# Peptides against a protein of PDB entry 3JWR, part 199

Target 1, 323 residues: chain A of PDB entry 3JWR
Amino acid sequence: TRELQSLAAAVVPSAQTLKITDFSFSDFELSDLETALCTIRMFTDLNLVQNFQMKHEVLCRWILSVKKNYRKNVAYHNWRHAFNTAQCMFAALKAGKIQNKLTDLEILALLIAALSHDLDHRGVNNSYIQRSEHPLAQLYCHSIMEHHHFDQCLMILNSPGNQILSGLSIEEYKTTLKIIKQAILATDLALYIKRRGEFFELIRKNQFNLEDPHQKELFLAMLMTACDLSAITKPWPIQQRIAELVATEFFDQGDRERKELNIEPTDLMNREKKNKIPSMQVGFIDAICLQLYEALTHVSEDCFPLLDGCRKNRQKWQALAEQ
Target 2, 298 residues: chain A of PDB entry 3JWR as posed
Amino acid sequence: TRELQSLAAAVVPSAQTLKITDFSFSDFELSDLETALCTIRMFTDLNLVQNFQMKHEVLCRWILSVKKNYRKNVAYHNWRHAFNTAQCMFAALKAGKIQNKLTDLEILALLIAALSHDLDHRGVNNSYIQRSEHPLAQLYCHSIMEHHHFDQCLMILNSPGNQILSGLSIEEYKTTLKIIKQAILATDLALYIKRRGEFFELIRKNQFNLEDPHQKELFLAMLMTACDLSAITKPWPIQQRIAELVATEFWEQGDQVGFIDFVCTQLYEALTHVSEDCFPLLDGCRKNRQKWQALAEQ

## One batch from the design tools (peptide; made by RFdiffusion4, then SolubleMPNN)

Design b2_p15_4_s4 (from b2_p15_4, 9 letters changed)
Fold by OpenDDE base, seed 1:
Structure b2_p15_4_s4 (fold): chain B 323 residues (1-323), chain A 15 residues (1-15)
Amino acid sequence: as target 1 above (323 residues)
Amino acid sequence: MAALEAMELQAAAEQ
């Protein structure tokens, strides 16, 4: 395609020029081409292209295929969300110095998972999919969408000309797919809530050890969630704009719940309760985000900007909730 | 999906 030719021929700017190592990064000013260039830079600077012998054209095609399999009519859970999740992963690996704690296969899997974790997202949650009796709800009992996202990821990875993993051994390939699956499934917040207590307790007791395979898996899951939620850590003007996108998608779901399912939406999904957004954001930060970024900062102090951003945004949302 | 589900789980916990 013309898009592939343009991407494959383009000079890829440095990570410094693209600012993709910054936790404060915003994609709002970037074109689709520039987001793809940023993605190439992430793979390159993580040594994934070299270590796994990726062909440039194949990587470009894969990136464009991933981008194409996000829906354009979804307000938040689109390519830009996946791209921002991957950028946060890249920043955590580089600026947060987590790269030195992980294997190349783990890094490869996390980056692929971050880009792929919401593939073909429909702008509705698992609860809606289940209540609407969608065909996907017949295939999976829990983490319905996350299983679908992984299936989409696997489909793309196996598609002709998109096989970025072709340079891996059979064992490396199996390991990578296992980690990708675990990482995508970890973006189900129900699983996060179920598992986070073990992680926080290990940190609290100073017993956290990345040499333990189970604790490594747990850490990768927590890191995925931290990147997926990273919008809450962004500078306030960016955070507000992202919160508006999230609210738009939630209200669209709530409108569909009323119309299609004949149910009253929750306050979060209810357009009429827009005035509750600030207080809900404070609650979200307190219940979900703060402890995660505290624990992550304990694993790597260089991740502090995520925690600091989250704390600052809590203050801003609290001030709005008091008005 | 994590942000959506977190907010749902939060909304369910506030309820």
Scores: peptide ipSAE 0.034, ipTM 0.746, DockQ to the pose 0.695; fails the geometry check
Fold by OpenDDE base, seed 4:
Structure b2_p15_4_s4 (fold): chain B 323 residues (1-323), chain A 15 residues (1-15)
Amino acid sequence: as target 1 above (323 residues)
Amino acid sequence: MAALEAMELQAAAEQ
């Protein structure tokens, strides 16, 4: 395609030029081509292209395929969200120095998972999918969308000319797919809520050990969630704008819940309760975000900008809630 | 899942 030719022929700027190592990164000013160039740079600078012998054209095609399989009519859970999740993962790996704690296969899997974790997202949560009796709800009992996202990821990875994993051994391939699946499934916040207590307790007791396979898996899940939620850590103007996108998508779901399901939406998804957004954001930060970024910062102190950003945004949201 | 979904899931888990 013309898009592929343009991407494959383009000079890929440095990570420094692209600012993709910054936790404060914003994609708002970037074109779709520039987001693809950033993604190439992430793979390159994580040594994934070299270590796994990725062909440049195949990587370009894969990136464009992933981007194409996000819906444009979804306010938040689109390519830009996936790209920002991957950028946060890249920043956590590089600037946060988590790269040195992980294997190349784990890094490969996490980056693929971050880019793929919301593939074909429909702008509605698992509860809506279940209550609407959507065909996907018949395929999966739990983490319905996350299973679908993984299926889409696998489909793309196996598509002709998109096989970025073709340089892996059979065992490496199996391992990578396992980690990708686990990482995508970990973005179900219901699973995060179930598992986070174990992680926090390990941290609190100073018993956290990445050499333990179970603890490694747990950490990768927590890291995925930390990147997926990383909008809450962004500089305030960026945070506000992303929160508006999230609110838009949730209000769209709430409107559909009223119309299609005859259900009064929760305050979170109720357009009429827009004035509660600041207080709800404070509640979200306190209940979900702070402990996660505190624990992540304990694993790697260089991840502190995520925690600091979250704390700063809590203050901003609290100030708005008091108005 | 977005920040706001986490609150809904938490509220559902507390019930």
Scores: peptide ipSAE 0.029, ipTM 0.728, DockQ to the pose 0.442
Fold by OpenDDE base, seed 2:
Structure b2_p15_4_s4 (fold): chain B 323 residues (1-323), chain A 15 residues (1-15)
Amino acid sequence: as target 1 above (323 residues)
Amino acid sequence: MAALEAMELQAAAEQ
């Protein structure tokens, strides 16, 4: 395609030029091509291209295939969300110095998972999928969308000309796919809520050890969630704009719940309750985000900008909730 | 996942 030719021939700017090591990064000013260039830079600077012998054209095709399999009519859970999740992962690995704590296969898997974790997202949550009796709800009992996202990820990875993992041994390939699956499934916030207590307790007791395979898996899950939720850590103008996209998607679901399911939406998804957004954001930060970024900062102090950003945005949302 | 979905899930897990 013309897009592939343009991407494959383009000079990829440095991570410094692209600012992709910054936790404060914004994609708002970037074209789709520039987001793809950023993604190439992430793979390159994490040594994934070299270590796993990725062909440049294959990587470019894979990135474009991933981007293509996000829906354009979904307000938040689109390519830009996946790209920002991957950028936060890259920043956490580089600037947050988590790269030194992980294997190359784990890093490879996390980056693929971050880019792929919401593939073909429909702009509705698992609850909606279940209540609408969607065919996907018959295939999976739990984490319905996350299983679908992984299936889409696997489909792309196995598609002709998209096989970025072809340089791996059979064992490396199996390991990578296992970690990708675990990482994508970990983006189900229901699973996060279920598992986070174990992580926080290990941190609190100073018993956290990344050499333990179970604790490593737990950490990768927490890191994925931290990147997936990283919009809450962004500078206030970015945070506010992303919150509007989230609200738009949730209100669209609520409108569909009324029309298609004949139910009253929750306050979260109720367009008429827009005035509750600031207080709901404070509640979300307190209930979900703060402890996660605190724990992540205990694993690596260089991740503090995520925690600091989250705290600053809490203050901003609280001030709006008091108006 | 968005902030608000997490609040719903937490409220459901606390029941």
Scores: peptide ipSAE 0.030, ipTM 0.730, DockQ to the pose 0.390
Fold by OpenDDE base, seed 5:
Structure b2_p15_4_s4 (fold): chain B 323 residues (1-323), chain A 15 residues (1-15)
Amino acid sequence: as target 1 above (323 residues)
Amino acid sequence: MAALEAMELQAAAEQ
């Protein structure tokens, strides 16, 4: 395709030029081509292209295939969300110095998972999928969408000309797919809530050990969630704009719940309750985000910008909630 | 995911 030719022939700017090591990064001013170039740079600077003998054209095709399998009519859970999740992962690995704590296969899996974790997202949550009796709800009982996202990820990875993992041994391939699956499934916030207590307790007790395979898996899950939620850590103007996109998607779901299911939406998904957004954002930060970024900062102090950003945005939302 | 999906999921996990 013309898009593939343009991407494959383009000079990939440095990570410094692209600012993809910055926790404050914003994609708002980037074209789709530039987001793809950033993605190539992430794979390159993490040594994934070299270590796993990725062909440049295959990587380009894979990136474009992933991007294509996000819906354009979804306000938040689109390619830009996945791209920003991957960028936060890259920043956490590089600037946050988490790269040195992980294997190359774990890094490969996390980056693929971050880019793929919301593939074919429909702008509705698992609860809506279940209540609407969607065909996907017949296939999976829990983490319905996350299983679907993983299936889409596998489909792309196995598609002709998209096989970025062809340089792996059979064992490396199996390991990578296992980690990708675990990482994508970990983006179900229900699973995060279920598992986070173990992680926080290990941190609190100074018993956290990445040499333990179970604790490693737990950490990868927490890191995925931290990147997935990273919009809450962004500089206020960026965070506020992303919150508007999220609110739009949730209100669209609420409208569908009324129309299709004859259900009164929750305050979160009710456009008539827009005035509650600031207080709800404070509640979310306190209930979900703060402890995660605190714990992540204890694993690597260089991740502090995520925690600091989250704290600053809490203050901003609190000030709006008091108006 | 927005803040509040997590709150809904938390409320569902606490039941």
Scores: peptide ipSAE 0.029, ipTM 0.729, DockQ to the pose 0.319

Design b2_p15_5_s1 (from b2_p15_5, 11 letters changed)
Fold by OpenDDE base, seed 5:
Structure b2_p15_5_s1 (fold): chain B 323 residues (1-323), chain A 15 residues (1-15)
Amino acid sequence: as target 1 above (323 residues)
Amino acid sequence: MAALEALEMVAEAEQ
């Protein structure tokens, strides 16, 4: 395609030029081509292209295929969300110095998972999929969308000319796919809520050890969630704009719940309750985000900008909730 | 998942 030719022939700017190592990064000013160039830079600077012998054209095609399999009519859960999740992962690995704590296969899997974790997202949550009796709800009982996202990821990885993992041994390939699956499934916040207590307790007791395979898996899940939720850590103008996209998608779901399911939406998904957004954001930060970024900062102090951003945004949301 | 879906999931998981 013309898009593939343009991407494959383009000079890839440095990570410094692209600012993709910054926790404060914003994609708002970037074209789709620039987001793809950023993604190539992430793979290159993580040594994934070299270590796994990726062909440049195949990587370009794969990135474009991933981008194509996000819906354009979804306000938040689109290519830009996945790209921002991957950028936060890259920043956490580089600036947050987590790269030195992980294997190349774990890094490869996390980056693929971050880009792929919401593939073919429909702008509705698992609860809506279940209540609407969607065909996907017949295939999967739990983490319905995350299973679908993984299936889409696997479909793309196996598609002709998209096989970025062709340089791996059979065992490396199996290991990578296992980690990708676990990382995508970890973006189900229900699983996060279920597992986070173990992680926080290990940190609190100073018993956290990445040499333990179970604790490694737990950490990768927590890191994936921290990157997926990283919008809450962004500078206030960026955070506020992303919160508007999220609210738009939730209100669209709430409107569909009224129309299609004949139910009153929750306050979260009710556009008539938009005045509660600031207080709900404070509640979200307190219930979900703060402890995660505190724990992540305990694993690597260089991740502090995520925690600091989250705390600053809590103050901003609280000030709005008091108005 | 966005911040707000997490609040619903917390509420659902606490039931």
Scores: peptide ipSAE 0.027, ipTM 0.719, DockQ to the pose 0.422
Fold by OpenDDE base, seed 2:
Structure b2_p15_5_s1 (fold): chain B 323 residues (1-323), chain A 15 residues (1-15)
Amino acid sequence: as target 1 above (323 residues)
Amino acid sequence: MAALEALEMVAEAEQ
């Protein structure tokens, strides 16, 4: 395609020029082409292209295929969300120095998972999918959308000309797919809530050990969630704008819940409750985000900008909730 | 995922 030719022929700027190592990164000013260039740079600077012998054209095609399989009519859970999740992963690996704690296969899997974790997202949550009796709800009992996202990820990875994993051994390939699946499934916040207590307790007791395979898997899950939620850590103007996108998508779901399911939406998804957004954001930060970024910062102190950003945004949302 | 869905999930997990 013309898009593929343009991407494959483009000079890829440095990570410094693209600012993709910054936790404060914003994609708002970037074109779709520039987001794809950033993604190439992430793979390159993580040594994934070299170590796994990725062909440049295949990587370019894969990135464009992933981007194409996000819906444009979804306000938040789109390519830009996936791209920002991957950028946060890259920043956590590089600037946060987590790269030194992980294997190349784990890094490969996490980056693929971050880009793929919301593929074909429909702008509705698992609860909506269940209540609407959607065909996907018949295939999966739990983490319905995350299973679908993984299936979409696998479909793309196996598509002709998109096989970025073709340089891996059979065992490396199996390992990578296992980690990708676990990482995508870990983006179900229900699973995060279920598992986070174990992680926080290990940190609190100073018993956390990445050499333990179970604790490694747990850490990768927590790191995926930290990147997925990383919008809450962004500088206030960025955070506020992203919160508006989230609210838009949730209100669209609430409107569908009224129309299609004949139910009153929760306050989160109720367009008439827009005035509760600041207090709800404070509640979200306190209940979900703060402890996660605190724990991540205990694993790597260089991740502190995520925690600091989250704390600053809590103060901003609290000030709005008091108005 | 956004704030309140997470809050609802926390409330459900604490019951």
Scores: peptide ipSAE 0.027, ipTM 0.709, DockQ to the pose 0.278; fails the geometry check
Fold by OpenDDE base, seed 4:
Structure b2_p15_5_s1 (fold): chain B 323 residues (1-323), chain A 15 residues (1-15)
Amino acid sequence: as target 1 above (323 residues)
Amino acid sequence: MAALEALEMVAEAEQ
């Protein structure tokens, strides 16, 4: 395609030029082409292109295929969300110095997972999918959308000319796919809530050890969630803008719940309760985000900008909730 | 899942 030719022929700017190592990064000013160039840079600077012998054209095609399989009519869970998740992962790996704690296969899997974790997202949560009796709800009992996202990821990875994993051994390939699946499934916040207590307790007791395979898996899940939620850590103008996108998508779901399911939406998804957004954001930060970024910062102190950003945004949301 | 869904899930899990 013309898009592929343009991407494959383009000079890829440095990570410094693209600012993709910054936790404060924003994609708002970037074109779709620039987001793809950033993604190439992430793979290159993580040594994934070299270590796994990725062909440049294949990587370009894969990125464009991933981007194409996000819906444009979804306010938040689109290519830009996936791209921002991957950028946060890249920043956590590089600036947060988590790269040195992980294997190349784990890094490869996490980056693929971050880009792929919401593939074909429909702008509705698992509860809506289940209550609407969607065909996907017949295939999966739990983490319905996350299983679908993984299936889409796998489909793309196996598509002709998109096989970025073709340089892996059979064992490396199996390992990578396992980690990708686990990482995508970890973006179900239900799973996060279920597992986070174990992680926090290991941190609290100073028993956390990345050499333990179970603790490694747990950490990768927590890191994935930390990147997925990373909008809450962004500088206030960015945070506020992303929160508007999230609210738009949730209100669209709530409107559909009223119309299609004949139910009153929760306050979160209720357009009429827009005035509760600031207090709900404070509650979200307190219930979900703070402990996660505290624990992540304990694993790597260089991740502190995520925690600091979250704390600053809590203060901003609290100030709005008091108005 | 977005930030706000987490609040619902916490509320549901505490129930």
Scores: peptide ipSAE 0.027, ipTM 0.714, DockQ to the pose 0.424
Fold by OpenDDE base, seed 1:
Structure b2_p15_5_s1 (fold): chain B 323 residues (1-323), chain A 15 residues (1-15)
Amino acid sequence: as target 1 above (323 residues)
Amino acid sequence: MAALEALEMVAEAEQ
């Protein structure tokens, strides 16, 4: 395609030029081509291209295939969300110095998972999928969308000319797919809520050890969630704009719940209750985000900008909730 | 899952 030719022939700027190591990064001014160039840079600077012998054209095709399998009519859960999740992962690995704590296969899997974790997202949650009796709800009882996202990820990875994992041994391939699946499934916040207590307890007791395979798996899940939720950590103007996109998508779901299911939406998805957004954001930060970024910062102090950003945004949302 | 789905899930988990 013309898009593939343009991407494959383009000079890839440095991570410094692209600012993709910054926790304060914003994609708002980037073209689709520039987001793809950033993605190539992430793979390159994490040594994934070299270590796994990725062909440049195959990587370019894969990135474009992933981008194409996000819906354009979804306000938040689109390519830009996946790209920002992957950028936060890259920043956490590089600037947050988590790269030094992980294997190359774990890093490879996390980056693929971050880019793929919301593939073919429909702008509705698992509850809506279940209540609408969607065919996907017959295939999966739990984490319905996350299983679908993984299936889409696997389909792309196996598609002709998209096989970025072809340089791996059979055992490396199996390991990578296992980690990708676990990482995508970990973006179900139900699983986060279920598992976070174990992680926080290990941190609190100073018993956390990344040499333990179970604790490693737990950490990768927590790191995925931390990157997926990373919009809450961004500088206030960026955070506020992303919160508007999230609210738009949720209100679109609530409108569909009324119209299609004859259900009164929750306050979160109710367009008429938009004045509750600031207080809901405070509640979200307190209930979900703060402890996660505190724990992550305890694993790597260089991740402090995520915690600091979250705390600053809590103050901003609280000030709006008091108006 | 978006940030705000977490609020529903927390509310469900606190019940």
Scores: peptide ipSAE 0.027, ipTM 0.719, DockQ to the pose 0.421

